# Designs tried in a protein design run: peptides against a protein of PDB entry 4A54. Part 56

Target 1, 94 residues: chain A of PDB entry 4A54
Amino acid sequence: MSVADFYGSNVEVLLNNDSKARGVITNFDSSNSILQLRLANDSTKSIVTKDIKDLRILPKNEIMPKNGTKSPSTNSTKLKSAETYSSKNKWSMD

## One batch from the design tools (peptide; made by RFdiffusion4, then SolubleMPNN)

Design b2_p19_6_s4 (from b2_p19_6, 8 letters changed)
Fold by OpenDDE base, seed 3:
Structure b2_p19_6_s4 (fold): chain B 94 residues (1-94), chain A 19 residues (1-19)
Amino acid sequence: as target 1 above (94 residues)
Amino acid sequence: SEMDEHIKKLEEKLNKSYE
């Protein structure tokens, strides 16, 4: 298969300097031999192919730790609906 | 070309990792 067949695959890349990068393959520039990865923070990292020591395709079910953007816990402040006490006007019959 | 060899090596690594 060509590199393009692996677009959308989540990969761990080991570089020649022993650093690691993890991301989804989004593009490959064949003219410059540059592999592009989308990282967990939605940034793009460009890696020169010659700098790749090794790579591993990660299974799809491996939940990339989404940077838990802490969904702002919308503290649903339970606005205590002020129970409007309907004062029963006791009609005093004179 | 040297570039073609690098591409081929990348493809080989990807294919090997997929198997």
Scores: peptide ipSAE 0.614, ipTM 0.905, DockQ to the pose 0.684
Fold by OpenDDE base, seed 4:
Order: C-alpha cells, then structure tokens, then sequence
Structure b2_p19_6_s4 (fold): chain B 94 residues (1-94), chain A 19 residues (1-19)
C-alpha cells in the first residue's frame, strides 16, 4: 500500500534523534518527502521522511491520552489555504 | 533517487505495522 492508504491512521514515529511524535497521518508530500501528522493538540507536525527511524501504527482502541481538554467539537475550522511552500529546494543530489 | 528510497522505506514500515 502507498502512504496515502494510511491517511487517518494514528501513528507513533521514532525519529533519528530518538524523539517521538504521535499523531494522525493527514498528508504526505512525496515531492519533498514530508509526512504530516496532526497532533493531540490539533497542531500539525511536519516530519522529513529521512529523519524517521521507525514507525508503528497505533491500534484504534488505543485511547490517545485525551489530554483532559474536552474533545473540541470537530468544528470544521477551514484549514486556511496551504501556503504553497514552493520552496523548490532543488537539492540536486549529484 | 535517494528520496524514492526513503519513501519506499516509509511505505515498508507502514505496511509492516499494519500486518
């Protein structure tokens, strides 16, 4: 399966620096190899794929520790227009 | 490309975690 098939999955990502991130896969930028996670605080974390040491899918029944703040109602906050980070970082790996 | 290899590795990790 492709990365896109895992959108909506809750994952734990272990980074090369031994830090961990947990969140729902919301997007993958294949052109820049960036995995986007929505965190428990509704913020978005962008992770460069090369920095991922390991990854596991968390079972749906694993109650993400609800930080005791009430499940904010899925108010469809219109994700404002993705500022086109058109950073053409043409890093030519020669 | 090295980038493609990293993507492939990510997919592999995801697939292994799903199994």
Amino acid sequence: as target 1 above (94 residues)
Amino acid sequence: SEMDEHIKKLEEKLNKSYE
Scores: peptide ipSAE 0.608, ipTM 0.904, DockQ to the pose 0.640
Fold by OpenDDE base, seed 2:
Structure b2_p19_6_s4 (fold): chain B 94 residues (1-94), chain A 19 residues (1-19)
Amino acid sequence: as target 1 above (94 residues)
Amino acid sequence: SEMDEHIKKLEEKLNKSYE
């Protein structure tokens, strides 16, 4: 498979300097041999392929620390039920 | 090219990790 077939995969990249990066493969620039990872903080890290010592695909069940996207508190706009006050039409019988 | 070799090596690592 090509690198593009792995877009959206969570990976751990070990660099030649023994640092590690974890993220989702979002893009690969074949012209410059640059792998782009989206990190847990939603930033993008560009890694030159030659600097990659090793790489592993992480299982999908590995809980990426969900940045606690505060569930948008659905402000339940209480639709004020307009109490239709039935105005008693006093039929004035003349 | 040297670049092609690096790409191939990356693909190999990805494929090995997927298996």
Scores: peptide ipSAE 0.614, ipTM 0.905, DockQ to the pose 0.692
Fold by OpenDDE base, seed 1:
Structure b2_p19_6_s4 (fold): chain B 94 residues (1-94), chain A 19 residues (1-19)
Amino acid sequence: as target 1 above (94 residues)
Amino acid sequence: SEMDEHIKKLEEKLNKSYE
């Protein structure tokens, strides 16, 4: 399966610096190899794939601390246009 | 590319964790 098949999965990511991040996979930028997680505080964390040491999918029954995620009212908040991350071609890994 | 290898490695980790 591709990374996109795991969108909406709750994951724990172990980074190369031995720090951990937990969140829901919301997006993957294949051009820059960046995994985006929505954290419990509704903020977004971007993780460069090369910095990932290990990853596990958390079981659905694991009581995520109910941070009062107000049920996002299904108002289709239009994902505001991804701010054009200026494609500074910096990571031209030739 | 090195980037493709990193993506493949991520996919492998995700797939293994899903099983």
Scores: peptide ipSAE 0.603, ipTM 0.903, DockQ to the pose 0.642

Design b2_p19_7_s1 (from b2_p19_7 with E7R E8L E10K E17K)
Fold by OpenDDE base, seed 2:
Structure b2_p19_7_s1 (fold): chain B 94 residues (1-94), chain A 19 residues (1-19)
Amino acid sequence: as target 1 above (94 residues)
Amino acid sequence: EEEERERLTKELKEALKKE
């Protein structure tokens, strides 16, 4: 499979600096190894593949909080806007 | 569903390494 087969997938990316990014895969530049994510604020983040420590595909039901779509307030962690956040929390794939 | 998501995640990781 190619990365293009995953366009439109919502992913969480853990970077080597322990920051996290969440977004929809919109493009991949194979020549430069750059993954492009559309963030919750409709901005685009470019990530160099070498800077990716780990990633996971998120469930389809995890609607990226678009600006204005009330993420269903499940009382758990307000997924703030797909901000690159430094997570001190252990990366769990569960 | 979780197992499929894990499989797809592995496949995406492999795709990112091959290109």
Scores: peptide ipSAE 0.663, ipTM 0.925, DockQ to the pose 0.782
Fold by OpenDDE base, seed 3:
Structure b2_p19_7_s1 (fold): chain B 94 residues (1-94), chain A 19 residues (1-19)
Amino acid sequence: as target 1 above (94 residues)
Amino acid sequence: EEEERERLTKELKEALKKE
């Protein structure tokens, strides 16, 4: 398994300084050992893997920060076909 | 469900150590 297989997973990360971060895994830089999380406020946090004391995958029902990824409201913009109202220009010839 | 989440957590931890 690669870290990429876990992209989109919601995780809690415990750091060596006993601080916690919660977010969705968006990227991993293997060359620099940097895990990227998207946080509840849509900000991004980069975490060096050596600073990780522990981590866990969170259940789907834990309130993922409603990043309202507004499901693209398929605003079916019903392109109301502009009914070209043929304005009958009644040119009254005189 | 919790056991599967624990398994996946372990797999993620192992992946982070190998890369």
Scores: peptide ipSAE 0.667, ipTM 0.926, DockQ to the pose 0.679
Fold by OpenDDE base, seed 4:
Structure b2_p19_7_s1 (fold): chain B 94 residues (1-94), chain A 19 residues (1-19)
Amino acid sequence: as target 1 above (94 residues)
Amino acid sequence: EEEERERLTKELKEALKKE
């Protein structure tokens, strides 16, 4: 499994300084070993993996007070199938 | 459900170490 498989998971991270962060995993930079969390205030926190002492996935029912950040409604823009109106040029032979 | 969450937590920890 990759870290990307856990995007959208709510986690609690214990840092080496004994501070805690809670948020949703939004990104992971493997090149720099940086985990990005979206916090309850909709800010983003970047955490270097070397600073992580421990972490846990939180149950889905731990409603982080959803400040109603609407999950970005993926506007599924229904790509209206461009009905290629085949304009049959009816050549009116007069 | 708790056991699954523990399993997933372990898998995430392993993924973070491999990348």
Scores: peptide ipSAE 0.669, ipTM 0.926, DockQ to the pose 0.720
Fold by OpenDDE base, seed 1:
Structure b2_p19_7_s1 (fold): chain B 94 residues (1-94), chain A 19 residues (1-19)
Amino acid sequence: as target 1 above (94 residues)
Amino acid sequence: EEEERERLTKELKEALKKE
């Protein structure tokens, strides 16, 4: 699998500073190791992969960016806004 | 679905490390 296979997937990214970002994967620069997310406000966030502590693909029933949200092997879903926060450092899948 | 998301998450993590 390549990162490109996951374009359009909604993810939560935990950074090394324990901040979290949620967004849709829109691009990946392999040369510079930069993951690009589209956030709920339609802005983009670039994340250096070395700064990623952990990540997960979000379920369709969770809050996701409004447009272009999809998990691999599933249909696209238009959901509520994604979020970014700084205080959460752990999560589990249900 | 949860198990699939876990699998796909692992695949994404591996892809990010290999590129």
Scores: peptide ipSAE 0.639, ipTM 0.925, DockQ to the pose 0.724; fails the geometry check

Design b2_p19_7_s2 (from b2_p19_7 with E7K E8K E10K)
Fold by OpenDDE base, seed 2:
Formats: sequence, structure tokens, C-alpha cells
Structure b2_p19_7_s2 (fold): chain B 94 residues (1-94), chain A 19 residues (1-19)
Amino acid sequence: as target 1 above (94 residues)
Amino acid sequence: EEEEREKKTKELKEALEKE
């Protein structure tokens, strides 16, 4: 499998600095080991793979909150449209 | 479905390490 097989997948990335990013995989630069994510605000974030502590593919029904789409009001904390957020919460892959 | 998502997550991790 190549990373390209996962283009269009929505992922959550935990970085080594304990920040998180959520986005759709749009590109991977194998030469530089850079993963590109399209974020909820339609901007692109480049992440060096060495800075990734962990990642997970999100369920397809977890629509990345587009700018202006109401995040499903699950009473969970407003995922601020922040490109990255620092989570103090335990990372769970479950 | 969750098991398949976990499998795909593992496959993605392995792909990122191999490239």
C-alpha cells in the first residue's frame, strides 16, 4: 500500500508536541516525508512525518467541519476550527 | 467497520514508514 491509496481519507494526527491536526489527506511528498492535510477552513497544512506521534483514520460519517457547517452538536466541546489544538486529554485510538 | 478502520490506519502508518 502507498500513502496515495489513502488520499481523501479524513485523519486525526497527534504531533510530538501533543498538538492535534484534523484534515483530509491531499498529498504526500515522499522525498521530504511531508504529509499534506486539507483543514476545515480549506487551508493546507504540511506535516513532517517525523513530527507525527500517532494518527488515526476517522469514520466517513465524521465530516470534517467545513467552514459554516454546524459540527454535529454532539455536546462535545466545539472543535474550534483551529488547524491544530493542544489536547491535554489522553490520546485514544479506540 | 471499526476493525476495518483500525486495519486501514495500520496500513497507512506502515505506508508512511516505508516511503
Scores: peptide ipSAE 0.659, ipTM 0.925, DockQ to the pose 0.787
Fold by OpenDDE base, seed 1:
Structure b2_p19_7_s2 (fold): chain B 94 residues (1-94), chain A 19 residues (1-19)
Amino acid sequence: as target 1 above (94 residues)
Amino acid sequence: EEEEREKKTKELKEALEKE
């Protein structure tokens, strides 16, 4: 499988500095090893894979908290579940 | 559901290590 198979998945990423990021996987830059997440405030976070300590795919029923500072558009659109956001792989999980 | 989510998480981790 490739990282692209998980585009649209809601994930929690634990970084080596013990900080956490939650968002939807929107892109992976294989040339630079950068995972891109869209956060709950519609901002984008780029994470270098070497800085990832651990990660998990979030359950569909988990409500994503609003992350920090709202984007300038004040569009605090809450991230939808992977099922509604993903254009690619809509998997049912048991 | 939980088992499949854990499986998919593992698959994502493995994909990140291969690229």
Scores: peptide ipSAE 0.647, ipTM 0.925, DockQ to the pose 0.719; fails the geometry check
Fold by OpenDDE base, seed 3:
Structure b2_p19_7_s2 (fold): chain B 94 residues (1-94), chain A 19 residues (1-19)
Amino acid sequence: as target 1 above (94 residues)
Amino acid sequence: EEEEREKKTKELKEALEKE
């Protein structure tokens, strides 16, 4: 199984600093070992897998508390969103 | 249901370790 098989799963992540994050798995960057969660406030949190102490899949009915858990200052490594330059190949049919 | 969730949790942990 790949991590991609769990996209859309609601998870609770316990970090090494004993902080918790709850969210839906939206992406995993295997190259950088970064798990991306969508939080209850529709924000995105990136978590380095080495910082994960434990995790569990939550039942679908568990209301994610909107509690503004102070996201530990994850250094937002600006993953420069590769602007998918949609090169509109304007096929100029000459 | 809880046992299945625990199984899936284990599978996710194993997937995160392998990638």
Scores: peptide ipSAE 0.660, ipTM 0.926, DockQ to the pose 0.643
Fold by OpenDDE base, seed 5:
Order: sequence, then C-alpha cells, then structure tokens
Structure b2_p19_7_s2 (fold): chain B 94 residues (1-94), chain A 19 residues (1-19)
Amino acid sequence: as target 1 above (94 residues)
Amino acid sequence: EEEEREKKTKELKEALEKE
C-alpha cells in the first residue's frame, strides 16, 4: 500500500513541536519525504515526514470547517407545472 | 467504522515509513 492510496483522506497530524495540522492529503513526495495537506482555508501545507510525531485519519463526518463556499443554491426551479392549457378544439361543425 | 479507521490509520503510517 502506498501513501497515494490515501489521497483525499482527511487527517490530523501531530508534529514533533506539539502543533497540530488538519487537512486533506493531496500529494506525497517520496524523494523528499514531504506530505502535502490542503487546509480548510484552501492553502497547502507541506510537512516533512520526520517532523510527524503522530497522525490519524478523521471520520468523513468531521467536516473540515468548510470555508463557506456558498453551495450554489440549487435553485430548485420549481418547474411550475406548465398547466397544459387544454386547447378545447372547438370542432365547429358546419 | 472506528476500527476500520484505526486500521487505515495504521496502514497510512506504515506507508509513510516505507517510502
């Protein structure tokens, strides 16, 4: 199993300095041992693996504080049922 | 679900150590 199998996972990382970072795994540089996280503010944080004291995968329901990206209001355009105007074909009998 | 998440966490840790 590779780190790439966990791309898109939301993680909490505890660093050796006792600081914490939370973000989605977006990339891993194996050559330099750098884990890349996308943070709640859409910024990217690069973490050197040697600086990681501990980490955990967060449950999907622990929503990173969504920056209030306005969910595009799905304008549920209430398709007003086009009242099928029954064209009463007045058959004018001659 | 929590046990599966703990398992995946362990797998991620092992992946980070091997690369």
Scores: peptide ipSAE 0.669, ipTM 0.926, DockQ to the pose 0.748

Design b2_p19_7_s3 (from b2_p19_7, 5 letters changed)
Fold by OpenDDE base, seed 4:
Structure b2_p19_7_s3 (fold): chain B 94 residues (1-94), chain A 19 residues (1-19)
Amino acid sequence: as target 1 above (94 residues)
Amino acid sequence: EEEKREKLTKELKEALKKE
């Protein structure tokens, strides 16, 4: 599978600095190894894959922190909200 | 569904590593 097969997926990315980003995968630059996320505020965050410590695909019905804004729907999923924060909070699957 | 999501997460991680 290619990363393009996951466009529109809502993901949480844990970075090496223990910060987290949540958003929808909108693009991947394989030449530069850059993953692009659309955040809840409709801004775009570019993440170098070498800076990714871990990631997970979020469930569609996951309750997101209210501090985020509503994200636009994508072809793959309707994102309720996305958030970026710099905490090392542990995560689990539903 | 969680198992499926875990599988997809693994596949995404592998895709990111291979490209």
Scores: peptide ipSAE 0.633, ipTM 0.921, DockQ to the pose 0.725
Fold by OpenDDE base, seed 1:
Structure b2_p19_7_s3 (fold): chain B 94 residues (1-94), chain A 19 residues (1-19)
Amino acid sequence: as target 1 above (94 residues)
Amino acid sequence: EEEKREKLTKELKEALKKE
């Protein structure tokens, strides 16, 4: 398998300096051994493979919080509890 | 799914070493 088979995979990379990077694999330069990641802020980070201490593939469902996607405000439809006004029929006893 | 991710992670690590 080639690194290109993993393009689009979300990964966490642990570097030799104990810093971490998370992003989607967008490119790999085999000649220079440089892995490119797209970060959550849509910037790109280039990582030299020799600086990688460890890496893991993240599950697809880890929605990296895109800064701009307003969580759909679930319009909590305030279910107006229909207060059933119990009309007490006061029977007027003549 | 976790086992699959572990396998894929291993394969990616091997790919990075060979290229």
Scores: peptide ipSAE 0.655, ipTM 0.922, DockQ to the pose 0.717
Fold by OpenDDE base, seed 2:
Structure b2_p19_7_s3 (fold): chain B 94 residues (1-94), chain A 19 residues (1-19)
Amino acid sequence: as target 1 above (94 residues)
Amino acid sequence: EEEKREKLTKELKEALKKE
C-alpha cells in the first residue's frame, strides 16, 4: 500500500517532542518524507516523518477536522482545534 | 472494527517507512 491510499483518513500523530497533531491526511511528499494534515481550522500542518513517534487512524465516526466543527463533546476535554497538544495528554491507542 | 483500524494503522506506518 502507498500513503496515498490513506488520503482523507483522520489521524492522530504523536511527535517525538510528545506533542500531538490531529488532522486529515491530504498529501504526502515522498521525496522529502513530509506528511500533510488538514487541521480543524482548515490550515495545513506539514510533519516530517522522522519526527513521528507514533500515529493512529481515528474512527470514521469521529468528526473530521472541519472549520467550526466542535468535536462531539464527549465529556473528554474540549479537543481544542487540531493544534499541537502538549505532552500531558496520555497517549492511548484504543 | 477496531481490529480493522489497527490493521490499517499498521499498514499506514509501513507505507510511511517504505516511501
Scores: peptide ipSAE 0.650, ipTM 0.921, DockQ to the pose 0.755; fails the geometry check
Fold by OpenDDE base, seed 3:
Structure b2_p19_7_s3 (fold): chain B 94 residues (1-94), chain A 19 residues (1-19)
Amino acid sequence: as target 1 above (94 residues)
Amino acid sequence: EEEKREKLTKELKEALKKE
């Protein structure tokens, strides 16, 4: 099993300095041993695996940072079709 | 359910050590 199999999992990471980080696993760089977490504020935290004292997978029902799925604001660019109001210049030739 | 999470946690820890 690879770390990639756990992408999208919500985890709590305990660091060697006894600080904690919670987030969703978004990437792992095996060459540099860097685990990337998306935090609740949508920021990304990079963690060196050597600094990890412990970790646990959190249950799905714990408040995952709401992926603010920015509903693609369908910017309905209402292309206001410029209705070219043809100003009928009524040139009355008297 | 908790036992499954514990198993998955162990597997993740092992994956992080092998890479």
Scores: peptide ipSAE 0.654, ipTM 0.922, DockQ to the pose 0.638

Design b2_p19_7_s4 (from b2_p19_7 with E6K E7K E8L E14K)
Fold by OpenDDE base, seed 4:
Structure b2_p19_7_s4 (fold): chain B 94 residues (1-94), chain A 19 residues (1-19)
Amino acid sequence: as target 1 above (94 residues)
Amino acid sequence: EEEERKKLTEELKKALEKE
């Protein structure tokens, strides 16, 4: 599996500095190892993977980021909206 | 299911390490 298979997933990222970020995965730059998240305020946060201590995919019942414009992507993967993720996520959990 | 979420989380972690 590739990181692109998880685009549209809502995740919580724990950083090495013990700060947390929550957002939807919008892009991954494999060349630079940068994970991009769309946050609840529709801003974008770029996270270097080496700074990630831990992460988890959030359940659908947790607060999702707002729907906004697609973040710039180095990948050709079609990103689904947060609402689409909630309703038609191929990674839906029971 | 929470177990599926855990499994998918581990797959995502693995994907991040391989790319």
Scores: peptide ipSAE 0.636, ipTM 0.923, DockQ to the pose 0.687; fails the geometry check
Fold by OpenDDE base, seed 1:
Structure b2_p19_7_s4 (fold): chain B 94 residues (1-94), chain A 19 residues (1-19)
Amino acid sequence: as target 1 above (94 residues)
Amino acid sequence: EEEERKKLTEELKKALEKE
């Protein structure tokens, strides 16, 4: 899986200086190891990955940046786990 | 949903380390 698979995800980043940033992943520069976040004020913050102490993906219901850019409906193809309902043919032995 | 977010978080961390 690549970082690009997470574009549009809302994340909280904890930096090595104990500061926090919250935003949507908009880009990643693999050559320079720079993660770009769109913040709630529509500004962009660039973070060097070496400065990241920890990160987490936030639930969709948390503070989405107010500006109505519809989170691209990642059509999460609900992998409907085909629960193969094994129809146990209960052979009623008469 | 929380376990899924945790899994996705770990996958993102791994992606950031590999690139």
Scores: peptide ipSAE 0.642, ipTM 0.923, DockQ to the pose 0.649
Fold by OpenDDE base, seed 3:
Structure b2_p19_7_s4 (fold): chain B 94 residues (1-94), chain A 19 residues (1-19)
Amino acid sequence: as target 1 above (94 residues)
Amino acid sequence: EEEERKKLTEELKKALEKE
């Protein structure tokens, strides 16, 4: 399996400095060994894999940072069809 | 469920070490 198979997984990462980060895996740069997490505040944290002491996949029911999946507000641009009200100019020829 | 999550965690760790 590749790291890409785990995109969208919620993880807790323990760093070598004993700090913890929680977030959803959004990307992995294999060339630079950088794991990207989306945090609860929708910010992105980049973590060098060499700084990872341990990690675990969290259960789906733990408060995932609400994917503010902005539901694409289907801007229903109601193209208000400009109903061309044909103003019947009543030319009364008197 | 917890054992499967543990297994997936170990697979992710292996993937991170291989790349």
Scores: peptide ipSAE 0.659, ipTM 0.924, DockQ to the pose 0.682
Fold by OpenDDE base, seed 2:
Structure b2_p19_7_s4 (fold): chain B 94 residues (1-94), chain A 19 residues (1-19)
Amino acid sequence: as target 1 above (94 residues)
Amino acid sequence: EEEERKKLTEELKKALEKE
């Protein structure tokens, strides 16, 4: 499979600096190994694959990052706009 | 469904490493 087969998938990315990014895969630059995510604020974040510590595909029923879309308030902390946030070292696959 | 999502995640990881 190619990365292109996953375009439109909602993913959570854990970076080597322990920051997290959440967004929809919109593009992949294979030449430069750059993954592009559309964030909740409709901005694009470019991530170099070497900076990725881990990633996971999110369930389809999870609200796609859209401007103003409040993540369903499961009692987990208001995921702010799909911004890179520093997570305390708990990578949990739900 | 979670296992399938986990499998797809692993396939995505492999795809990112191969390109």
Scores: peptide ipSAE 0.654, ipTM 0.923, DockQ to the pose 0.774

Design b2_p19_8_s1 (from b2_p19_8 with E5K E16I E18K E19K)
Fold by OpenDDE base, seed 1:
Formats: sequence, C-alpha cells, structure tokens
Structure b2_p19_8_s1 (fold): chain B 94 residues (1-94), chain A 19 residues (1-19)
Amino acid sequence: as target 1 above (94 residues)
Amino acid sequence: SLEEKTEELKKAIEEILKK
C-alpha cells in the first residue's frame, strides 16, 4: 500500500507539539516526506512526516472539508471554526 | 475498520521513511 491509496481520506493528525490538524489528504511528497492536507477552509497545510506524533482516519460522519474527495470519506461541509488546534486530549480510533 | 486503515496508512508512511 502507498500513501496515494489514501488520497481523499479525512484524517486527524497529532503533531509532536501536541497541536492537531484535520483535513483531507491531497498529496504526499515522498522525496521530502511531506503530507499535504486540504483544510476545512480550503487552504492547504503541509506537514513534515517526522513532526507527526500520531494520526487517524476520521469516520464519514465527521465534519469534512467542502471539497473533499469520495474515498473513503464522502462527507462534505462548510468551514469549520478550527481546522487546527492545540490539544493534549487523547483520541480513540473507530 | 477505520483503525485498520489507519494502521495501513501509518505503515505506508513508515515505509517511505525507511527508503
């Protein structure tokens, strides 16, 4: 499996600084190990893979960026108030 | 499950980091 197989997936990324980002995977730069997410406001965030502490794929019933792709999450929504936030809260995976 | 898919994604990222 490659990261490209997960393009369009809605994910939550926990960074080493305990901040979180949510978005749809749009691209992965394998040469530089950079994950690109489209956020709820349609902006793109680049994340260096080494800065990722943890990540999870979000269920379809969660809020997704408006222009997200279909697989595996098909949900779309308007702008979320906070696509990135700082939190020390642990999450559970579905 | 979403957990299984998550682990697959994590593995896919890790494999790239090993190259």
Scores: peptide ipSAE 0.600, ipTM 0.901, DockQ to the pose 0.683
Fold by OpenDDE base, seed 5:
Structure b2_p19_8_s1 (fold): chain B 94 residues (1-94), chain A 19 residues (1-19)
Amino acid sequence: as target 1 above (94 residues)
Amino acid sequence: SLEEKTEELKKAIEEILKK
């Protein structure tokens, strides 16, 4: 089995410096032993395989944490404008 | 399983590093 068989897989990589990277495997440079990951921000990270301490494949449905810009849920509290019903006093002149 | 696939990927990488 080749690394190419895992293209499109979402992986977590633990590096020797104890840093972590998460991304989709997009390429592997066999000549230089470099694993390429597409990150959540659509950038590409190149990882030298010698620097990898550990790897794991993640489930497809594991939403890579998009830095969800919390769209401020504008709770548009519709302030019910109290329509002051002006009671038209019909003055019946007798 | 994902664990089995992970081990297969690790082996694939290791085979390249040995060459």
Scores: peptide ipSAE 0.621, ipTM 0.904, DockQ to the pose 0.600
Fold by OpenDDE base, seed 2:
Structure b2_p19_8_s1 (fold): chain B 94 residues (1-94), chain A 19 residues (1-19)
Amino acid sequence: as target 1 above (94 residues)
Amino acid sequence: SLEEKTEELKKAIEEILKK
């Protein structure tokens, strides 16, 4: 299975510096091993995969906090449905 | 399940890093 199969998935990424990022996977640069996330504020964050300590796929309705938080935040921004899961790829979370 | 899909994604990333 390729990373491209997960485009449109909502993920939480824990980085080696203990910060967290939440967003939708929009792209993966295989040449540079960079994962791109669309964040709740519609910005794009590029993450070098070697900096990822852990990650998990979230339910489509999960609220995403701002980037750079160390723990799940009570103050989170809700992504629009179109931004939560890509319509381009059909994905089952079963 | 979400957990199973998460592990699949992790494996997909790891396979690329091994190249």
Scores: peptide ipSAE 0.609, ipTM 0.901, DockQ to the pose 0.668; fails the geometry check
Fold by OpenDDE base, seed 4:
Structure b2_p19_8_s1 (fold): chain B 94 residues (1-94), chain A 19 residues (1-19)
Amino acid sequence: as target 1 above (94 residues)
Amino acid sequence: SLEEKTEELKKAIEEILKK
C-alpha cells in the first residue's frame, strides 16, 4: 500500500531533534520525500522524512485540526479508517 | 489495529526512501 492510503489520518511525529508534531496527513511528496501535516491551528507543516525518528497513528478521539481533510487515495485499496473527516474540495465555493 | 496501521505507514514511507 502507499502513503496516500493514510491521508486524513491523525499522526504524531517524533523528529530527530526530539521535537514532536501532531497533525493530519494531507500530502506526501515522493519526489522530495516530504510529509505534509495539517496542524491544529490549520497551518501546514512540511516534514522531511529523513528527519523522522518515529511516528504513530493516533486514535480518533485525539485533538484534530478543524480543517483537516482526508485526501483521496491514489491506490486502488483504500484503508478503512474509523476516522470520518470531511473531504472538501479546496476550491469549492460556498 | 492502530499499531498495525502504523507499521504499514512506516513501511510505505521506507519503501519510498529506498528508491
Scores: peptide ipSAE 0.591, ipTM 0.901, DockQ to the pose 0.688

